# Peptides against a protein of PDB entry 7SID, part 22

Target 1, 151 residues: chain A of PDB entry 7SID
Amino acid sequence: LHMYLMLLKELPGEEYPLPMEDVLELLKPLSNVCSLYRRDQDVCKTILNHVLHVVKNLGQSNMDSENTRDAQGQFLTVIGAFWHLTKERKYIFSVRMALVNCLKTLLEADPYSKWAILNVMGKDFPVNEVFTQFLADNHHQVRMLAAESIN

## One batch from the design tools (peptide; aimed at target 1 Q74 L85)

Design b2_p17_7_s1 (made by RFdiffusion4, then SolubleMPNN; from b2_p17_7, 8 letters changed)
Fold by OpenDDE base, seed 2:
Structure b2_p17_7_s1 (fold): chain B 151 residues (1-151), chain A 17 residues (1-17)
Amino acid sequence: as target 1 above (151 residues)
Amino acid sequence: SRIEEAKKKAEEFLNLE
């Protein structure tokens, strides 16, 4: 886990996007890692914070690329799972904050949710629709972060 | 496909709760 997290942490920023093949390799174990530590709030927060770089990389790629679509799908699947568990009140505010940041970054890359759509249990949820729900979050800091993201 | 694999993993992620 720690080695993987360290690798995620060292991802280049938006200014220096990774080759999509590298992104795919990094995404491969992500679902498993998230699943194993789904009940660990700190690990989840850390993961969500680190994958922000992945979102930035995905946003700069060619939408027509098979690898891009694959990477987007894998990432969105993970985010969808986090969101679902959030709806079930499984995560504390700090994890939700990190999730909101991920969603914000997704919307920056895809403002109209052309590809940023969460599929959870067979249903599609556009990220912009999902994001607005955090405006009504029980924690004031989450609401504030969500509100700031709109402006 | 990798997408299907990811979906499966996500389902496991969710179902283990």
Scores: peptide ipSAE 0.137, ipTM 0.765, DockQ to the pose 0.865
OpenDDE base, seeds 1, 3, 4, 5: peptide ipSAE 0.130, 0.127, 0.125, 0.129; ipTM 0.758, 0.760, 0.755, 0.755; seed 5 fails the geometry check

Design b2_p17_7_s2 (made by RFdiffusion4, then SolubleMPNN; from b2_p17_7, 9 letters changed)
Fold by OpenDDE base, seed 3:
Structure b2_p17_7_s2 (fold): chain B 151 residues (1-151), chain A 17 residues (1-17)
Amino acid sequence: as target 1 above (151 residues)
Amino acid sequence: SRRDEAKQQAEQFLNQE
């Protein structure tokens, strides 16, 4: 876990996009890692904070590429799971803050939610729709973060 | 596919106690 987190932490941002093949390799173990540590708030927060770089890379890629769609799907599946568990009140505010930042970054890459759609339990949820729900979050800082992202 | 595997892992993620 530590090595994986270090790798995620050191990922280059939008300025230095990774080849899609590298993105896929990074995403491959992500869902499993998240599953193993789903109840560890600190680990979840760290993961969510670090995968922001992945979103930035996805936003710069050719959306018509099969590899891009694959990477997007794998990433969105994980984000969808975090969101679903958030709806079930499984995460403290600091984790929700990190999730909102991920969603914000997705909207920056895809303002019209053409591909930024969460699929949870067989139902599609556009990220912009999901994002608005955080405006009603119980924690004021989460609400504020969500609000500033749409203003 | 890898996507299918990811979906399966996500499902495990959602249902894990």
Scores: peptide ipSAE 0.193, ipTM 0.795, DockQ to the pose 0.901
OpenDDE base, seeds 1, 2, 4, 5: peptide ipSAE 0.185, 0.187, 0.136, 0.184; ipTM 0.791, 0.791, 0.759, 0.789; seed 1 fails the geometry check

Design b2_p17_7_s3 (made by RFdiffusion4, then SolubleMPNN; from b2_p17_7, 9 letters changed)
Fold by OpenDDE base, seed 1:
Structure b2_p17_7_s3 (fold): chain B 151 residues (1-151), chain A 17 residues (1-17)
Amino acid sequence: as target 1 above (151 residues)
Amino acid sequence: SRREEAKAQAEAFLNLE
C-alpha cells in the first residue's frame, strides 16, 4: 500500500501528462487497493487526493482512443464505489471533501457528463447529477466546497 | 462491453469487505 500511495503521490501534474498506457497500469490495482482499505478513512482520503492527477491526465488526452475509454472506465468504477459508500454514510466529511474535489475535476474536464458517468450496481449516474447532491451534505464544509465548484 | 466490465468491477469493490 505505502509504495502504491507513494507512486500515486509522485504523479506528474496537468502540465506533464502521462502516457495513457502508464495511466492504465496505475489504475489496474486501484480498485482492489481501495476495497482492501475501504474502512480506513485516512487511506481513502489519501487515495482520493492522489487520483486527482489521473483526472487531469485524462482531460489532456484524446478521448477517442480505446485506452482512454478504458482508463476512464476504471477510474469511474472507483469513484462510483466511493460515491455509493458515501451514500451509505461510510465516510467522514474529510473523505467526502476529497471525493467532491475529484468530482469537481471531472466536471471541469467533462462539464456535460458525456463520459463522466458513474456506474454503480448496474445503474448509471451522471457526475453532474451526483455532484449536486453534495450541496445538501450534512457537513457545512462539504456544502461550501460543492457550492464553490458550481459557481 | 466496457460498461459491463465497469459494472463487474464496481460490484467487486462493493462486495469486498
Scores: peptide ipSAE 0.163, ipTM 0.774, DockQ to the pose 0.606
OpenDDE base, seeds 2, 3, 4, 5: peptide ipSAE 0.158, 0.080, 0.162, 0.137; ipTM 0.775, 0.703, 0.776, 0.748

Design b2_p17_7_s4 (made by RFdiffusion4, then SolubleMPNN; from b2_p17_7, 9 letters changed)
Fold by OpenDDE base, seed 1:
Structure b2_p17_7_s4 (fold): chain B 151 residues (1-151), chain A 17 residues (1-17)
Amino acid sequence: as target 1 above (151 residues)
Amino acid sequence: SRIEESKEKAEEFLSLE
């Protein structure tokens, strides 16, 4: 875990995008890691903060290739799982804030949710629709962060 | 689709809830 988190932390920002092939390789184990540590709030927060760089990398890609679609799908799988567990009230506000930041970045890359769609329990949820629910979050800081993302 | 392609991994994650 620690080594993997280090790798995620060291991901370059949007100014230095990784090749999509490298992004894909980094995403492959992510779902398993998240599953193992789903009950650890600190680890989940750390993961969500680090994958912001992945979203930025995906958004900077101007090429619609098989690897791009694969990377998008694997990333959305993880975000969808965090969203589902959030609805089940499994995460504290700090984790939810990190998730909102991920969703915000996704909407910046795909404002109309053309590809940013979460599949949860066999149903599709466009990120722009999912995002609006955080405007009514129980924690004021989460609501404020969500509101700032729209305005 | 890319969404359907990742469904298997999603189900695995969610099954551990």
Scores: peptide ipSAE 0.087, ipTM 0.739, DockQ to the pose 0.552
OpenDDE base, seeds 2, 3, 4, 5: peptide ipSAE 0.083, 0.069, 0.079, 0.084; ipTM 0.719, 0.715, 0.721, 0.732; seeds 2, 4 fail the geometry check

Design b2_p17_8 (made by RFdiffusion4)
Pose (drawn by RFdiffusion4):
Structure b2_p17_8 (pose): chain A 151 residues (1-151), chain P 17 residues (1-17)
Amino acid sequence: as target 1 above (151 residues)
Amino acid sequence: TPYEEAKAIVEEWLEEE
C-alpha cells in the first residue's frame, strides 16, 4: 500500500507528462485498492489525497487517443463512486474534505467540463454543478473549504 | 478495455452497499 501510494504521489509530473500508457498502468489497480479499504475512513482519505496528484497528467488532451479516454474514464468512475457513497452518508467529514480537494483539482484541470463528468446510476453530472452542492454540507469545515475554493 | 474492466470492479463493490 505504501509503495503504491508513493508511486501515485511521485511519478506524475506537470512540466513533463508521462505517456498515457504509463498513466493507465498507474490507474489499473486503483479500483481494487479502493475496494479493499472501502470501510476505512483514514485509508480512504489518504488514497484521495494521494490520487489528486494524477489530474495534472490526466488533464492533457493533446494526444487525445483511446488511451486518454480510457484513463479518464478509469479515474472518473472511481471519483463518481466516492461521490455517490458520500451522498448516502457513508463517509466522515475528512473523506468529504479530501473529495472536495479532488473535485477542486478537477475543476482547475478542466474549467469547461469538456471531459470531467461524473457518471453514476446511468446518469451524468458535470463537476461544476456537483461542486456547488457542498455549500449545504452538515460540517462547517467542508462548507468553508468549498466557499473559499469557489473561485 | 482497461475502462470496462475498472468500471465492472467499481460496480461490483458498490452493489455490496

Design b2_p17_8_s1 (made by RFdiffusion4, then SolubleMPNN; from b2_p17_8, 7 letters changed)
Fold by OpenDDE base, seed 1:
Structure b2_p17_8_s1 (fold): chain B 151 residues (1-151), chain A 17 residues (1-17)
Amino acid sequence: as target 1 above (151 residues)
Amino acid sequence: SSYEETKAIIEKALSEE
């Protein structure tokens, strides 16, 4: 885990995007890591903060590439899982804050949710619709962060 | 294919919650 998190932390941001092939390789173990540590709030927060760089990379890529679609799908699956567990009140506000930041970044890349769609338990949820739910979050800081993204 | 495998892993984890 620690080695993987270190790799995620060292990912270049939007200023220096990685080739999609490299992004895809980094995403491969992500689902397993998230699954294993889904009950650890600190680990989840750390993961969500680090994958922000992945979102930025995905947003700059050609959407017609098979690798891009694959990477997007794998990433969205992970985000969908965090969102689903959030709805089940599994995460504290600090984790939800990190999730909102991920969703914000997704909306910046895809404001109309053309590809940013969460598929959870066989159902599709556009990120722009998912995002609005955080406007009614129980924690004031989460609501404020979500509200800042609307304008 | 890779996406479907990832989805299956996550869905399995979700079903255990």
Scores: peptide ipSAE 0.038, ipTM 0.696, DockQ to the pose 0.872
OpenDDE base, seeds 2, 3, 4, 5: peptide ipSAE 0.037, 0.049, 0.036, 0.037; ipTM 0.688, 0.708, 0.681, 0.683; seed 3 fails the geometry check

Design b2_p17_8_s2 (made by RFdiffusion4, then SolubleMPNN; from b2_p17_8, 7 letters changed)
Fold by OpenDDE base, seed 4:
Structure b2_p17_8_s2 (fold): chain B 151 residues (1-151), chain A 17 residues (1-17)
Amino acid sequence: as target 1 above (151 residues)
Amino acid sequence: SPFEENKKIIEEALKEE
């Protein structure tokens, strides 16, 4: 786990996007890691903070290829799971804050939710629709963070 | 498929509730 988290942390930002092949290799174990540590709030927060770099890399891709779609799908699989478990009140505010940051970054990359669609239990949820629900979050700081993206 | 992993995470989490 620690080795994998370290690799995610070392990802370059939007200024230096990685080749899509490298992104795919990094995403392969992600769903398994999230599954194993789904009840660990600190690990989930750390994962969400680190995958922000992945979103930035995906947003800078100007090519629609099979590899791009695969990478997007693998990432959205994890975000969808975190979103669903958030609705089930499984995560504390600090984890929800990290999730909102991921969703904000997704909206910056795909403001019209053309590809940023969460598929949960066979149903599609566009990220722009999902994001607005955090405006009604029970925690003040989460609502404030979500509101910053409207302007 | 990658999306099947989503369902797996969710189902396993709900079983522990």
Scores: peptide ipSAE 0.405, ipTM 0.873, DockQ to the pose 0.435
OpenDDE base, seeds 1, 2, 3, 5: peptide ipSAE 0.076, 0.081, 0.107, 0.117; ipTM 0.709, 0.709, 0.734, 0.733

Design b2_p17_8_s3 (made by RFdiffusion4, then SolubleMPNN; from b2_p17_8, 7 letters changed)
Fold by OpenDDE base, seed 1:
Structure b2_p17_8_s3 (fold): chain B 151 residues (1-151), chain A 17 residues (1-17)
Amino acid sequence: as target 1 above (151 residues)
Amino acid sequence: SSYEENKAIIEKALSEE
């Protein structure tokens, strides 16, 4: 886990995007890691903070290739899982804050939710619609962060 | 239990893509 998290932390940001093939390789273990540590709030927060760089890389991709779609799908599956568990009130506010930041970054990359669509339990949820739900979050800081991102 | 439910939920979510 720690080695993987370190790799995620060292990912280049938007300034220096990685080849999509490299992004895809980094995403492959992510679902398993998230599943194993789904109950650990600190680990989940760390993961969500680190995958922000992945979102930035995905947003910089101007090419619509199979690898791009695959990477987007892998990432969105993980975000969808975190969101779904959030709806079940399984995450504290600090984890939800990190999730909102991920969603914010997705909206910046895809404002019209052309590809940023969460598929959870067989249903599609555009990220812009998912994002608005955090405006009604129980924690004021989460609401404030969401409100800042909508303008 | 809540843990069993979480496991089922996340496994389902993570398997959809």
Scores: peptide ipSAE 0.126, ipTM 0.745, DockQ to the pose 0.076
OpenDDE base, seeds 2, 3, 4, 5: peptide ipSAE 0.195, 0.116, 0.063, 0.097; ipTM 0.782, 0.757, 0.694, 0.729; seeds 2, 3 fail the geometry check

Design b2_p17_8_s4 (made by RFdiffusion4, then SolubleMPNN; from b2_p17_8, 7 letters changed)
Fold by OpenDDE base, seed 4:
Structure b2_p17_8_s4 (fold): chain B 151 residues (1-151), chain A 17 residues (1-17)
Amino acid sequence: as target 1 above (151 residues)
Amino acid sequence: SSYEENKKIIEEALAEE
């Protein structure tokens, strides 16, 4: 886990996108890691914070390639799971803050949710609609962050 | 698949509650 998190932390930012092949390699274990540590709030927060770099990379990539779609799918799978568990009230506000930041980054790349769609248990949820729900979050900081993101 | 992984994460979390 620690080695994997370190790799995620060292990901280049938006100005230095990774080759899609490298992104895919980094995303491969992500679902398993998230599942294994789904009850660990600190680990989940750390993961969500680090994958922001991945989101930025995906947003700048050519969407026409199969590898890009695959990477997007793997990432959105994890985000969808976090969102679902958030609705089940499994995560504290700090984790939700990190999730909102991920959603914000997705919306910056895809404001109309053309590809940023969460599939949860067979149902599709556009990120722009999902994001709106955080405007009514129980925690004031989450609401504020969500409100700032749409301005 | 992405669907299977998503479902796995969710189901495992719910099963332990």
Scores: peptide ipSAE 0.218, ipTM 0.817, DockQ to the pose 0.399
OpenDDE base, seeds 1, 2, 3, 5: peptide ipSAE 0.062, 0.076, 0.060, 0.062; ipTM 0.682, 0.717, 0.686, 0.680; seed 3 fails the geometry check

## One batch from the design tools (peptide; aimed at target 1 N32)

Design b2_p18_1 (made by RFdiffusion4)
Pose (drawn by RFdiffusion4):
Structure b2_p18_1 (pose): chain A 151 residues (1-151), chain P 18 residues (1-18)
Amino acid sequence: as target 1 above (151 residues)
Amino acid sequence: SLSDEIKTLLDEIHELTS
């Protein structure tokens, strides 16, 4: 787990992007990793705080081949799964704050929501519309984080 | 060599989590 988190945190870089096949290799076991630790709040928070570093390489669309969409779907489906589970009151405010940080990073990467769309229950939600929902949260810290990052 | 070692590690993580 430590090895995988370290690789996720360190390997992606903004100045010189990785090949997309390497991004796919990085994102391949993430689904299983998240499946094992669905119950644990601390591990989920750590996982989200480490995966928010891949959006810098994911946002590149110059080489918009099939691998780009495959990697974007692989990431967005995990993010959407976390968001759906959060809507059902399944996570504590720490995981919600980490998800807010991830969504803020996604908004930074794709301001127009061309590709950053969460898919859940056969429906699609743009990230910008989902982000404003956190202003009505039950925890003050998450509301303040969303209000401050609303810019 | 370093790239191949990283790929082997990712395969091993994938097999353990399957």

Design b2_p18_1_s1 (made by RFdiffusion4, then SolubleMPNN; from b2_p18_1, 10 letters changed)
Fold by OpenDDE base, seed 1:
Structure b2_p18_1_s1 (fold): chain B 151 residues (1-151), chain A 18 residues (1-18)
Amino acid sequence: as target 1 above (151 residues)
Amino acid sequence: SKREEIRKLLEEIEKELS
């Protein structure tokens, strides 16, 4: 786990996007890691904070390639899982804050949710629709963060 | 290279998760 988190932390930002092939390789174990540590709030928060770099990379990539679509799908699967557990009230506010930041970044890259669509239990949820639900979050800081993204 | 480092780390992670 520590090794993987370190790897995520070392990813370059938006200014230096990774090749999509590298993004795909990075995303391969992510779902399994998240599943193993889904009950660890600190690990989940850390993962969500670090995958912001992945979102930034996806936003700067050519969306016409199959690799890009595959990477987007793999990433959205993970985000969808976090969203699902959030709906089940499994995560504390700090984890939800990190998730909102991820969703915010996704919307910056895809404001119309053309590709940023979460599939949970066989149903599609556009990220822009999902994001608005955080405006009614039980925690004031989460609501504030969500509201700031709209302004 | 950074790419090579990433590859090695991923291989180790996948091995641990398998």
Scores: peptide ipSAE 0.069, ipTM 0.657, DockQ to the pose 0.490
OpenDDE base, seeds 2, 3, 4, 5: peptide ipSAE 0.064, 0.058, 0.067, 0.068; ipTM 0.656, 0.646, 0.657, 0.660

Design b2_p18_1_s2 (made by RFdiffusion4, then SolubleMPNN; from b2_p18_1, 11 letters changed)
Fold by OpenDDE base, seed 5:
Structure b2_p18_1_s2 (fold): chain B 151 residues (1-151), chain A 18 residues (1-18)
Amino acid sequence: as target 1 above (151 residues)
Amino acid sequence: EEREEIRELLEEIEEELE
């Protein structure tokens, strides 16, 4: 886990994106790691904060490539899982804050949710619609972060 | 059981994106 988290942390941002093949390699174990540590709030928060760099990389990639679609899919799978567990009240506000930041970054890359769509339980949820739900979050800091992201 | 739930969810989503 430690080594993997370090790799995620060192991923460059939007200014200097990595090759998509490298991004894919980093994403491969992500779902398993998230599943294994789903009950650890600190680990989940750390993961969500680190994968922000992945979204930034995806935003500058060729969206028509198969590798890009694959990376998008793998990432959205994880975000969808975190969102689902959030709906089940499994995560504290600090984890939800990190999730909102991920969703915000997704919307910056895809403002109209052309590809940023969460599929949960066989239903599609555009990230822009998912994002607006956090405007009504129980915690004031989460609501504030969501509101600031709209402007 | 919770582990199984998240596994099933991930699997379902992965299948839809393939």
Scores: peptide ipSAE 0.040, ipTM 0.706, DockQ to the pose 0.033
OpenDDE base, seeds 1, 2, 3, 4: peptide ipSAE 0.034, 0.029, 0.028, 0.026; ipTM 0.687, 0.666, 0.659, 0.630

Design b2_p18_1_s3 (made by RFdiffusion4, then SolubleMPNN; from b2_p18_1, 11 letters changed)
Fold by OpenDDE base, seed 1:
Structure b2_p18_1_s3 (fold): chain B 151 residues (1-151), chain A 18 residues (1-18)
Amino acid sequence: as target 1 above (151 residues)
Amino acid sequence: SEREKIRELLKKIEEELS
């Protein structure tokens, strides 16, 4: 886990996007890692903070390739899982803050939720719809962060 | 070379988790 998290920390930012092939390889074990540590708030927060780089990379990539669509799907599966557990009130505010930042970044890349759609329990949830729900979050800082994205 | 190292690391992680 530590090695994987360190790898995520070393990913380049938006100014230096990764090749989509590298993004795909990075995403392969991510769902399993998240599943194993879903109850560890610190690990989840760390993962969410670092996958921001993935979102930025996806936003800068050619969306016409099959690899891009595959990467988007893999990423959205992970985000969907975090969203689902958030709805079940499994995460503290700091984890939700990190998730909101991910969703915010997704909306910046895809403001109309053309590809940014979460599939949870067989139902589709556009990220813009999911994002608005954080405006009513129980924690004031989460609400504030969500509101900043609208202004 | 750096990219290849990253790929190898990811493969090892995937194998460990599989």
Scores: peptide ipSAE 0.053, ipTM 0.645, DockQ to the pose 0.753
OpenDDE base, seeds 2, 3, 4, 5: peptide ipSAE 0.043, 0.042, 0.049, 0.042; ipTM 0.649, 0.628, 0.642, 0.638

Design b2_p18_1_s4 (made by RFdiffusion4, then SolubleMPNN; from b2_p18_1, 12 letters changed)
Fold by OpenDDE base, seed 2:
Structure b2_p18_1_s4 (fold): chain B 151 residues (1-151), chain A 18 residues (1-18)
Amino acid sequence: as target 1 above (151 residues)
Amino acid sequence: EERKKIRELLEEIEKSLS
């Protein structure tokens, strides 16, 4: 876990994007890591904070390659899992805030959720629709963050 | 250099997860 978190932390941001092939390789073990630590709020928060770099990398892609689509799918799978557990009230506000930041970044790249669609338990949830639900979050800071993202 | 570092870390992670 520590090594993986360090890897995510050291991931280049939007200014210096990684090749999509490298992003894809990074994402492959992520779902497993998240599954192992899904009940650890601190780890989940840290993961979500660091995967912001992945979102930024994906946002710069032209989305025309197989690797890009694969990476996109892998990432959305992870975000979908966090969203699912959020709906089940399994995460505290700080984790939800980190998730909102991820969704915000996705919407910056795909405002109309053309490709940013979460599939959870066989159902599709466009990120823009998912995001608006956080405007009604029970925690004021989550609502504030969501509102700031829209304006 | 950064990519090299990432690849090395990924290899270690994959090794530990296998």
Scores: peptide ipSAE 0.039, ipTM 0.645, DockQ to the pose 0.394
OpenDDE base, seeds 1, 3, 4, 5: peptide ipSAE 0.037, 0.026, 0.030, 0.037; ipTM 0.649, 0.623, 0.634, 0.645

Design b2_p18_2 (made by RFdiffusion4)
Pose (drawn by RFdiffusion4):
Structure b2_p18_2 (pose): chain A 151 residues (1-151), chain P 18 residues (1-18)
Amino acid sequence: as target 1 above (151 residues)
Amino acid sequence: EEEEEREEELEKFLEEPD
């Protein structure tokens, strides 16, 4: 777990992007890793805080081949799964704050929501519309974080 | 086949563990 979190945190870089196949290799076990630790709040928070570093390489669309959409779908499905589970009051405010940070990073990467769309229950939600929903949260810290990051 | 495998891994994640 430590090895994988360290690789996720360190390998992606903004100045010189990785090949997309490497991004796919990085994102391949993430679904299983998240599946094991679904119950644990601390691990989930740590996982989200470490995976928010992959958006810098994911946001590149110059080489918009099939691998790009594959990697974007692989990441967006996990993010949408966390958001859906959060809507059902399954996570504490720490995981919600980490998810807000991830969504803020996604909004930074794709302002027009061309590709950053969460898919859940056969429906699609743009990240910008989902982000404004956190202004009505039950925890003051998450609301303040969303209000401050609304810019 | 890769897309279907990914959908199965996602469904497993959404289920509550025993």

Design b2_p18_2_s1 (made by RFdiffusion4, then SolubleMPNN; from b2_p18_2, 9 letters changed)
Fold by OpenDDE base, seed 1:
Structure b2_p18_2_s1 (fold): chain B 151 residues (1-151), chain A 18 residues (1-18)
Amino acid sequence: as target 1 above (151 residues)
Amino acid sequence: SRREKLQEELERFLQEPP
């Protein structure tokens, strides 16, 4: 876990996009790692904070390539899982904050929700619509962060 | 098949670890 988190942390931002092939390699174990530590709030928060770099990288990639679509799909699957568990009230506000930041970054990269769509249990949830639910979050900081994404 | 693979990943995420 520690080594994997270090790798995610060292990902370059928007100014230095990685080849999509490298992004795919980083995403391959992500679902398994998240699943293994899904009950650890601190680890989940850390993972969500680090994958922000992945979102930024995806936003500058060639969206017409198969690798890009694959990377987007794998990433969104993980985000969808966190979203699902959030709805089941499995995460404290700090983890939800990190998730909202991921969703916010997704919307910045894809304002028209061309690919930023969460698929959970066979149902599609555009990221912009997901924010609406966070506006009613029990924690005021989460509500405030969600509200910032509306404008 | 791509969608099916993604669904499998989601299911694995949500399943209890052995």
Scores: peptide ipSAE 0.385, ipTM 0.852, DockQ to the pose 0.590
OpenDDE base, seeds 2, 3, 4, 5: peptide ipSAE 0.373, 0.357, 0.382, 0.365; ipTM 0.861, 0.851, 0.854, 0.858

Design b2_p18_2_s2 (made by RFdiffusion4, then SolubleMPNN; from b2_p18_2, 10 letters changed)
Fold by OpenDDE base, seed 2:
Structure b2_p18_2_s2 (fold): chain B 151 residues (1-151), chain A 18 residues (1-18)
Amino acid sequence: as target 1 above (151 residues)
Amino acid sequence: SAREELQRQLERFLQEPP
């Protein structure tokens, strides 16, 4: 876990996109790691904070490539799972804050929701619509962050 | 398929850890 988190932390931002092949390699274990540590709030927060770089990287990629679609799919699957568990009240506010930041970054990369769509249990949820769920969050900071993302 | 793999990933994530 530590090694993996370190790798995620070292990801370059939007200004220095990685080859999509490298992004895919980093995303491959992500779902498994998240699953294993889904009950660890600190680990989940850390993961969500680090994958912000992945979102920024994906936003600068060629959307027509198969690798890009694959990377987007893998990433969105993880985000969708976090969102689903959030709806089940599994995460504290700090984790939800990190999730909202990921969603915000997705909207910045894809303001028209061309690919930023969460699929959970066979249902599609555009990220812009997902934000509205956080407007009613129990924690004021989460509500504020969500509102800022919409405005 | 890619969709099937994503579905499996989602299922693994949503499952309770052992």
Scores: peptide ipSAE 0.406, ipTM 0.870, DockQ to the pose 0.739
OpenDDE base, seeds 1, 3, 4, 5: peptide ipSAE 0.405, 0.386, 0.381, 0.382; ipTM 0.870, 0.873, 0.871, 0.867; seed 3 fails the geometry check

Design b2_p18_2_s3 (made by RFdiffusion4, then SolubleMPNN; from b2_p18_2, 6 letters changed)
Fold by OpenDDE base, seed 1:
Formats: sequence, structure tokens, C-alpha cells
Structure b2_p18_2_s3 (fold): chain B 151 residues (1-151), chain A 18 residues (1-18)
Amino acid sequence: as target 1 above (151 residues)
Amino acid sequence: SREEELKKELEKFLEEPP
């Protein structure tokens, strides 16, 4: 786990986008890692904070590439799972804060939710629609963070 | 097949341990 988290942390970000092939390699074990540590709030928060760099990389890539679509799909699957568990009240505010930041970054990369769509239980949820739900979050800091993103 | 793979990943993520 620590090695994987370190690799995620060392991603250069938007200023230095990675080749999509490298992004795919990083995303490959992500679902399994997240699933294994789904009940660990600190690990989930850390993962969500680190994958911000992945979102930034996805936004800078060629969207016509098959690898890009594959990477987007794998990433959105994980975000969708975190979203679903959030709806089930499985995560504390700090994890939700990290998730909001991910969604914010997705909207910056895809303002019209052309590709940023969460599929949960066979139903599609555009990220812009999902994001607005955090405006009514029970925690004031989460609401504030969400509100700042739309001002 | 891509959608099916993603579906399987989601199901695994959301699966409650026995």
C-alpha cells in the first residue's frame, strides 16, 4: 500500500502530463486497492488526494485515444464507487472533501460532462449533477468547498 | 467488454465482506 501511495503522490500533475500508457498502469490496481481499504478513512482520503494528479493528466490528454477512454472509464469507476459509498454515509467529512476536490477537478477538465459521467448500478450520473449534491452536505466545510467551486 | 469489465470492478468495490 505505502509503495502504491508513494507512486500516486509522485505524479507530476497538470504541468507535466504523463503518457496515457503510464496512467493506465497506475489505474490498473486502483480499484482493488480502494476496495481493500474502503473502510479506512485515512487511506481513502490519501488516495483521493493523490488521484487529483490523474484527473489533471486526463484533462490534458488526447480524448480521441482509445487509451484515454479506457483510463477515463477506470478512473470514473472508482470515483463512482466512492460516490455511492458516500451516499450510504460511509465516509467522514474529510474524505468527502477530497472527493469534492476530485469532482471539481473533473469539471474543470470537462465542464459539460462529456466524458465525466459516473455509472453506478447501471445508471449514469453526470459529474456536474453529482457535484451539486455536495451543496447540501451535512458538514459546513464540505458545503463551503462545493460552493466555492461554482462562484 | 469494456463496460462489463468496469461493471465487475464496481461490483467488487461495493461488495460487502461476509
Scores: peptide ipSAE 0.198, ipTM 0.774, DockQ to the pose 0.650
OpenDDE base, seeds 2, 3, 4, 5: peptide ipSAE 0.070, 0.160, 0.165, 0.070; ipTM 0.683, 0.773, 0.775, 0.670

